# Peptides against a protein of PDB entry 6DSZ, part 353

Target 1, 361 residues: chain A of PDB entry 6DSZ
Amino acid sequence: NYVVTAQKPTAVNGCVTGHFTSAEDLNLLIAKNTRLEIYVVTAEGLRPVKEVGMYGKIAVMELFRPKGESKDLLFILTAKYNACILEYKQSGESIDIITRAHGNVQDRIGRPSETGIIGIIDPECRMIGLRLYDGLFKVIPLDRDNKELKAFNIRLEELHVIDVKFLYGCQAPTICFVYQDPQGRHVKTYEVSLREKEFNKGPWKQENVEAEASMVIAVPEPFGGAIIIGQESITYHNGDKYLAIAPPIIKQSTIVCHNRVDPNGSRYLLGDMEGRLFMLLLEKEEQMDGTVTLKDLRVELLGETSIAECLTYLDNGVVFVGSRLGDSQLVKLNVDSNEQGSYVVAMETFTNLGPIVDMCV

## One batch from the design tools (peptide; made by RFdiffusion4, then SolubleMPNN)

Design b2_p30_4_s2 (from b2_p30_4, 11 letters changed)
Fold by OpenDDE base, seed 5:
Structure b2_p30_4_s2 (fold): chain B 361 residues (1-361), chain A 30 residues (1-30)
Amino acid sequence: as target 1 above (361 residues)
Amino acid sequence: MKALEPLHTDKPVLTSRTPPPDEYELLIVP
């Protein structure tokens, strides 16, 4: 009996921060292929709490807090389209991960999208949206009493969706997405009707964005709207305000991940393919009526890290850099630069032993 | 750098290196 001790995966393919173990605990959740690692963020560092094995590669991992929940729930979708909603329960020293709901969301008909699986959650927790197949948007209504995840498809006219998010501050669940057609890349919005199971016209659109526009960031209130990140430009749009910047420094390498620093959406971390870490700043202007509008966008280089697959701001200027290609890191953001002009200091490095090639024997 | 001020801080976090991971139980979720 060769007990092949399968080497544990070390490459990070996703990370999220939230309050999963309790309302008071700050958690870091790390996806490593089929494994989920749960940490509590403490003054002394990351305390491991639980490791969860999934029956498939984690493709989507998102924390969300439905109305009436005291702590976050975890949505996971695997690469084989197994979906679950997980809850952390602790009873004394006993720690359980409870499956609140599960289901397989695979369709028998559809072309899997070449850009992979996208999973998003409405900020008001009304639904989960999935872009799994070209020309389809799958909706999972979020109902507290649902033990089985039921989904339906809405047809998208836009076959080549690049990225999609739910917007904040919308009366109905509203998606914003970048798509490509023969004329270029565009941004569009749709309202999602749960009742009618269809798209309604969204609040705004922007035709002919940058040709390499690749990411959508939904911006919280008071700004609202979305940031569109390209190869050469970063644009903001909320229906009323449009602003674009083209900082030369971002042209050197493709931005591949982002994470919100401030709850109000004033700052975002950006990571590129060279491991450069940037801060995107939304400068506010307060109007005489008390409304807050976007005045300007600014990008500043903070320093260099491992090439991020995912970024998550923890607290106190600490960032987790999840890397697939290199070592993952905890880094500290400092107000003052070091002698090299970097504002980033590595606190801890987590050795990446490379991809576990599942040798199917 | 102005871009780093203020940093949001709710509590003291990560003032030292992460302790070595203890052995913990793997939970398999179906």
Scores: peptide ipSAE 0.037, ipTM 0.608, DockQ to the pose 0.494
Fold by OpenDDE base, seed 4:
Structure b2_p30_4_s2 (fold): chain B 361 residues (1-361), chain A 30 residues (1-30)
Amino acid sequence: as target 1 above (361 residues)
Amino acid sequence: MKALEPLHTDKPVLTSRTPPPDEYELLIVP
């Protein structure tokens, strides 16, 4: 009996920060293939709370707080299209992860998208959106009392979606996505009608963005809109304002992940394929009417880390760098640079033993 | 660097190293 002591997965494929264990606790959740690790972020470091083995590789992991919930819920989608909404419940020393809702969202017909599974949650928690297959957008309505995740598909005319997010501050759930057609890459928005189960025309579109536009960042209020990240450019659009920058430094390596630092969307961490860590800054302009508009975009190099698969800002300049290819790290962002001009200091390194090849037995 | 100001809250977080995680339980999602 070869007890293959299956080494616990160490490669990080997702991370999120929020208030999952309580309303007051700051949590770091880390996805390592089939494993979910839950930490409380404390002054003394990451306190492990629970590890959870999932039935399948975690493909999507997002925290969200529906109206009337005291703490965040966790949405997970596996690579086998099993979806669940999880709740943390503690009763004394007993810790339970409760499945609030579950379902399988696999379609019998559809081409799995080449850009993989995308899962997004409406900021107002009206729905979950899934891009699983080319030409389809799956919607899971969020209902507090529903234990069964019901989904429906809306047909996308745009067959090759690169990335998609829900926008903030929209009366109806609104997606913003980058797609590719024979003419290039474009950005489009759609409103999602839950009632009619269809797309309506969104507030804006931008045709012919950068050819290598790869990521959408939804920007919260007061700015609103979205950031589009390419190989050579970073663009902002909100329907009224378009602004693009092309800092030469980002051309050296492809930006592959991002994370919002400020709740108001003033700063974002960006990680590239060389492990360079950047800060994207949204400079505000206050109008005479009290409205806040984007004045400018700036990118600043902070330093170098492990190649990030995912980034999450914790607090006090501490960032978790989730790496699939290298060791994950806790890093500190310092206001002052070191002797090498880096603002990044590694606090802790988590050894990556490599990808667990799922031996499909 | 202006990009890094402010980052600090009144309650410092992560001043020490992280202990290793505990055992994990298999959550079967049906």
Scores: peptide ipSAE 0.039, ipTM 0.656, DockQ to the pose 0.697
Fold by OpenDDE base, seed 3:
Structure b2_p30_4_s2 (fold): chain B 361 residues (1-361), chain A 30 residues (1-30)
Amino acid sequence: as target 1 above (361 residues)
Amino acid sequence: MKALEPLHTDKPVLTSRTPPPDEYELLIVP
């Protein structure tokens, strides 16, 4: 009897924070290959609530709250294109993860994108967008009563999409994406028509962005628009305002992940390939008419962590650093630096034993 | 650092970890 002690996967490939277990609970959800770990963030630490085995590697994990839901729902897409929407239900001591909707979104025709699967949710929860294949944008309409996730494709003229997000504050669902063509990298927007199943012209575009522009961050209101992260520059655009910075400190290593700290999008954590943790700040200017505009962008080095695959701000200056290559960490952001000049203090380290294939027997 | 002021403080966070239980429920999503 070979008791194969199936080592649990320890490498983190995704993390999200939200209110999944209840409206009041702050949750940390961690994707470790096929495993989903659900924690409640407490004063005393991370309290484990449930672990869920998924049929396949988690490729997308996003929390979203449709209108009239009291708590967040979880969208998961696997690397085998199985999509589901999960709900947490607790009845006394009984904990159930309910599948509200599911479906397979694989296409028979299409080239899988080299940059992998991208899954995004419209901030108004009108649709899920998927970049699975080059030249296609898949849309899953979000309907409350639909247990079957139905999808359709819209053709993209832009074959090489680097990153894509839904914008905030748009009358119609609007995507913003970085794409590459023979002339370089560009940013474009499209409105997504659910009715016509087509793209309409978006509110803005920016041609010839930085050659290594790799990430789009959708910025909430009141700023709106998007941040584009490159190797050498960070740019903001909302159709009316363009602002770019090129802080020398970010040139040293590629920024690979980000997470919003403030609900209004005034601060973001950035992690690079060397495990450096930055704060990106959006400095606001209040206009005489009461409108808020972006005055400036600033980047501050906070300290060093494990190389982040994903970052998520929890609360009270605590950040979860999900690492694939190293140990995951809980870190504290402090107002004052330590003796080494770091504003980051490791609170807890989670040993990464490497890529363990969870052999679901 | 001014960039860290203020941080959200709605919940006291994190002094200790309890390891997750060894048992996990495999939810076969059909």
Scores: peptide ipSAE 0.049, ipTM 0.610, DockQ to the pose 0.706
Fold by OpenDDE base, seed 1:
Structure b2_p30_4_s2 (fold): chain B 361 residues (1-361), chain A 30 residues (1-30)
Amino acid sequence: as target 1 above (361 residues)
Amino acid sequence: MKALEPLHTDKPVLTSRTPPPDEYELLIVP
């Protein structure tokens, strides 16, 4: 009897921070293949709360808070297109993870997109959007009473979507996406009509962005709009304001992940393929009418970490660096640089033992 | 549709709620 001690996955493929266990607790949730690890962020470090096994590889993991919920809910989509909404419930010492809703969102017909699964949630929690297949955008309406995740498809004329997000501050759910056509890469917006199950014209578009534009960041109010990250440039657009920078430092390695630091979208962490950690800063300009606009974009090199698959700012300058290729880390950001000019100090390192080959027995 | 029941592994939950530090100091990187 070979007790194959199933080694637990150590490679991180997703992480998110929010208030999942309570309204007051700050949590770090880590996806490691089929495993979800839940931590409470404390002054002493990460306190493990629960580990959850999923029936498949976690492809999407997002926290969201519907109107009238006291704490965040967790959306998970697996690589086999099983979707669920999870709730943390504590009753005394008993901890349970409740499935609020579930469904399978696989289509019988469609070409799986080469860039993989994208899952996004409307900031106002009206819907979940999924890019699973080329030429389709799947919508899951969010309803409190719905235990069964029902989805519908909207046809997308843009067959090669690179990345997509929901925008903030939109009356209707509005997506912003980078797509590629024979003329290059472009940014477009669509409003999503739940009633008509169609796209309406979005507030803005930008044709001919950088050829290697790969990521969309939705910027919250007061700025609004989106940041488009390429290989050579970072571009902001909100329909009225356009600003692009091309800092030479980002050309050295491809930016592959990002995380918002400030709730107002003034700062973002960026990680590249060499493990360099950057801060993207949005400089504010206050107009005479009290409106806030983007004055400038700046990128600062903070230091070096493990190659991030995902980043999440926790609190007090502590960042979790989730790595698939290397060891995951807790790092401290400092105001003052060290002797090497780095603002990053490793606090804790989590050994990555490599990819667990799921022996599907 | 089979309910996606999460497989819970009972790790001992450290029950001490350390309150988050009250002071949210946002790191200002110069």
Scores: peptide ipSAE 0.011, ipTM 0.372, DockQ to the pose 0.022; fails the geometry check

Design b2_p30_4_s3 (from b2_p30_4, 9 letters changed)
Fold by OpenDDE base, seed 1:
Structure b2_p30_4_s3 (fold): chain B 361 residues (1-361), chain A 30 residues (1-30)
Amino acid sequence: as target 1 above (361 residues)
Amino acid sequence: MSALEPLHTDKPVLTSRTPPPEEYEEIKIP
């Protein structure tokens, strides 16, 4: 009897930081295929709290805090379209992960999108948006009393959505997305009407962005708007301000992940396919009326890490580098460079044993 | 030295070439 000790998955396919265990605790949540690992970020490092087995490969993992919740809730969508909202609950020494809501969001008809599953949450927690199939945007209204996740589809005229986010500071939930048509890649916005179950015209659009525009970053207030990342360019747009940069350094390798460092959206980490870690900086300009606008964008090379599938800033310049292809890392960002000109120091490395071959026995 | 110390510095650790951010209010994940 060969007890094949099923090796636990070590490849990271998602990570998020937030306040999941309490309002005061900083947590790191790591998705490793079908496993969710929950850590508390402490002065001594990552303290493991719980490991959760999911009923499928984690495709989306997002923290969000509905109005009147003291701590973050966790949205998970699996590759089999099982959705759940999870809550951490501690009762003395007993730690439970409670399913607040669940549902299956699979459609009977639709072409699965080639760019995979996208799941996003409105910053004001009004809805979850899902791009699962071409020409459809699925909406899950967030209601505190709903134990069953109900969803509806809105038709998208744009069949080839590359990436989508909800914007900040919008009276109605507003999506910003990169899409491709025969004329190239474009950015468009739509307001999402929960009442009418339709899209309304969004505040802005930008036709003919970079041909390889691949990611949208929603920028919080005071800047608002979005950053569009391409192969050769980084573009900011908020309807009133447009600014693009084409730093030669980003052409060397495709940027594949990002994470916001500052709450106000002044800094973002960027990771590329070579394991280079960048800082994207938004320079503030204060107008005479007290409005804040984007003055400039800058990209700086910080150093090298494992090839990031996901990045999350923790605290005190510590970053978790979640890697699917290599070892995941905790890295320290320093103010001063080392002798090699790197601002990145590896603090801890988490060995990746490679893909768990699902031995279908 | 704990790798994450000091936790909760009122000022985020600057990476290269950026001026110190203004006092960021708590990262309220909204």
Scores: peptide ipSAE 0.021, ipTM 0.435, DockQ to the pose 0.058; fails the geometry check
Fold by OpenDDE base, seed 4:
Structure b2_p30_4_s3 (fold): chain B 361 residues (1-361), chain A 30 residues (1-30)
Amino acid sequence: as target 1 above (361 residues)
Amino acid sequence: MSALEPLHTDKPVLTSRTPPPEEYEEIKIP
C-alpha cells in the first residue's frame, strides 16, 4: 500500500477577502485546486481557521452578502460545474462549513468557452451570472425563499466573450462585457431581466476598443461604470464619461489580474505577467451638485512580486499575492519607496511546489 | 434548466429583488 501522501496543492488559483467567519473578522480565502484555505487576518499575520476539501477544482470563488445576512456567504463553482453557496458557522470551538445551496449547472449542449469559466455576482445580490459556454449566459437567481434555485440560460449573440462583470448602481442587474468579433473587440452592456429571462438593452456600448482588451472592472459608486484593461491602454466608461490612458509602462507586460483597494473604487491593484505590481488611481472631481465624477486615471508602478494569478488587498497596506507559477506572498505597501524606488516589501513567502499533476496511475 | 437545491432548512440565503425592467437609452461613444 503505497500511501502516496498526496502533497497538498500549493499553487494558488484564486483568492478573496471579506467577512466570512463573522461580521467583524477579516478573512482571506485561498483556492488551491480542490482545497479552500480560510484564514483570519490579524495584526500578527494570517491565522489559519479551516481547510476544506472541494469535490473538484475551484473555478470560481466569490464572497457576497445578501440583504439581511450579517456576514458574507461564499459562492463556489467547480470546473465540473458543481455550484454551491457556503456559510461559515461556529458554535464554540466547533467550526462547520454549511452548504446553503448546491447544484450542477452543466449543460448537455454548448461549447465550453476557450477563455474558461467566468462567474460573477450582482453587487446587489440579485443574481449570479455564469459564462460557461459560448453564446450562453447562465443566471442563478438569488432569492431568500428556500425554494429551489432554477438556473436558466440567456442566449448571447456575442459568441466570444473575453470578460464580463455586473455593474454597480443599476436599477436592474446589468452586465458589462468585452467580446470579440471579426471586426475586433468591443464593449457592450445588457440588462438581465429575471422576470422575462432575457437581455434588455444596456445603458451603453463602445465598439472598437483596444484589440487586446482583456479585463472588465466594475467600478462602484460614486463613479460607477467600468474600467477596461488592454495591453496598451486602460479605459473608463460609465455612459456619460469616457477616459483613456496609454501609459508606456503597461506595454512591457500584460496585466493579468486586478483587485479593488478602496471600497469606493478609487484605487486598484494591477498585476502583470512579469510580477510587476501597479496601482491604478481614479482621481475624483466633485461637481457643484455633490456628484463625483472621474477626473483622471493614473498608473503607478509600486514594485515587483511573484507573478500574480490573483491579488487581494487585506488591510493596512498588506496585500496577498496569490501565485500559480511562483511563490505566493504577503507584501506590504509602503508610503515611502526604498532605495530601489520600490514601495513593495515582501513580508511572507509561501513556497509553491508546482501543480499537482494528477498522475492517474 | 439546472436546479440548485438548498440543503439546509436554516435561514434563507437568497433575497428576491426582481426590480421592474427599466428602459435605458443607448449611449454611443462616437
Scores: peptide ipSAE 0.006, ipTM 0.290, DockQ to the pose 0.013; fails the geometry check
Fold by OpenDDE base, seed 3:
Structure b2_p30_4_s3 (fold): chain B 361 residues (1-361), chain A 30 residues (1-30)
Amino acid sequence: as target 1 above (361 residues)
Amino acid sequence: MSALEPLHTDKPVLTSRTPPPEEYEEIKIP
């Protein structure tokens, strides 16, 4: 009897923080291939709550809170295009993960995008957007009463989308995306009409961004707009204001992940391919009319971690570093640097045993 | 102003090691 001790996957391919188990609990959710791990963040540590086996590799994992939900719901999309919305329910000691809605969003036609699956949720929870195939943007309307995830496609003229996000503070759901054409990389916005199932012209565009512009960060109000991260530059744009920085320190290695620290979008963690951890700061300027505008962008090197596939700020300067290539970590951010000039201290390390191919027999 | 000054709260720092999850439940997504 070969007890194949099925080693649990240890490589992290996604992580999110929110209030999934309750309105009060801070959760860390970790995607490890086909497995979802759910933790409660406590003063003592990460308390494991539940592990969930998914029918396929988790490709998208996003928390969202529809209007009038007390806690976050979880959207998952698998690499096989199985979509679900999950709800955590606890009744005494009984824990259940309920599928609120599900569906398969695979198209019979389309070229799978080379940059992989992108899934995004409108900040106002009006829709989910999916970039699965070149030249298509799939929309899943979010309706509370709908147990069946219905989707439709909108044709996207821009065939080579690099990254896409929904913007904050938009009357209609508005996407901002980096795309590549023969002239270079550009940023564009579109409004998404659920009614007409089409794109309308968005509030702004920026042609000829940095050639290696790779990520879009949607910035919440009061700033609004987006941050575009490249190899050499970080750019902010909101339609009215454009600001770019080119800090030499980011040129050394490609930024590959980000996470918002402050709910108002004043700070973001950035991780690069060398495991360097940065803080991006949005410096505010308060105008005489009480409007808040972006004054400047600043990047500070915090220290080094495992190479992050994903980052998530927890609480009290604690960050989870989800790594695919190395060990995942809990790290503490300190106000004062250590003797090496690092603001990062490893608190806990989670050994990565490598990609365990879950032989789902 | 350190980029990290407003990150500190009076909450206790995470101090314990995370035990491995004991319970595995396979959720059949229908």
Scores: peptide ipSAE 0.067, ipTM 0.661, DockQ to the pose 0.725
Fold by OpenDDE base, seed 2:
Structure b2_p30_4_s3 (fold): chain B 361 residues (1-361), chain A 30 residues (1-30)
Amino acid sequence: as target 1 above (361 residues)
Amino acid sequence: MSALEPLHTDKPVLTSRTPPPEEYEEIKIP
């Protein structure tokens, strides 16, 4: 019996940063297929805290903090539609990852969406939204006392949703999504009624966005609204303000991931399919009434990394580059460029051994 | 202004290699 020690997954398919272990700890959580790695970000490096085997491939991994929780909870959805909410508990030296709630959110009827599973959390933690199937938006109401995750579906008229996010600063939970129809790609918003289990008309829409618009970024207050990333353009819309840029540098390769740097949404990291790392900047204009509006959008090339599946800003210009196709990296962003004009320095590289070939024994 | 100027804090930065966690726990989602 050759106990082939199954090589641990090394390809990263998701990463998130938050306060999962405590209110004070900055954590990096890394999804590697069925494996969850939990680190504390320290001055000295990433400190490993726990490694967790999940019953299935992690498809969604999001940190969220319900009102009155001292630290973040972790939402996980697997590729087999098993959902859970996890909490980190430490009691002395004993470390437990507890399941606060769980459920299976699979529908018996539905076409799985070609763009895969999308999971999003309302910024006010009122609900989780799931795009699993074409023409359906699944809602999981967030209730603190409920150990059983219950979900319901709302019908979407828009069958081909490309990406979806919850907006910030909305009285009701409001989604913003890119969808495709025979006329092209469009952006629409819906309010989500938990009471009536239906969509209401959202605050705004934008018909005929860029044909390759692929990502929605929800922008926090004071800007609000959303950024739409395309192949050739980046657009901002909040219902009142529209702004678009078409920087030639982004046309060379498709932007595939993003991460917010500033809590106020002034800066975002963008990664493309060539491993180029960009900073998207939202320039502020303060109005005479004290309102903050978007003045301009700017994109700067920072440098090159491994091809990012996911990006997460840690602290002090350190970024984790989670790669599925290449080696994952810790990189430092510097104020000054090197001789090659790069602001990116690799600090650590995590070898990707490739896909675990299921050796059928 | 460099896009990165506001990223600099006087805090120490990650400098060391991270060993993989030794402990592996299987969480069964029911």
Scores: peptide ipSAE 0.030, ipTM 0.629, DockQ to the pose 0.740

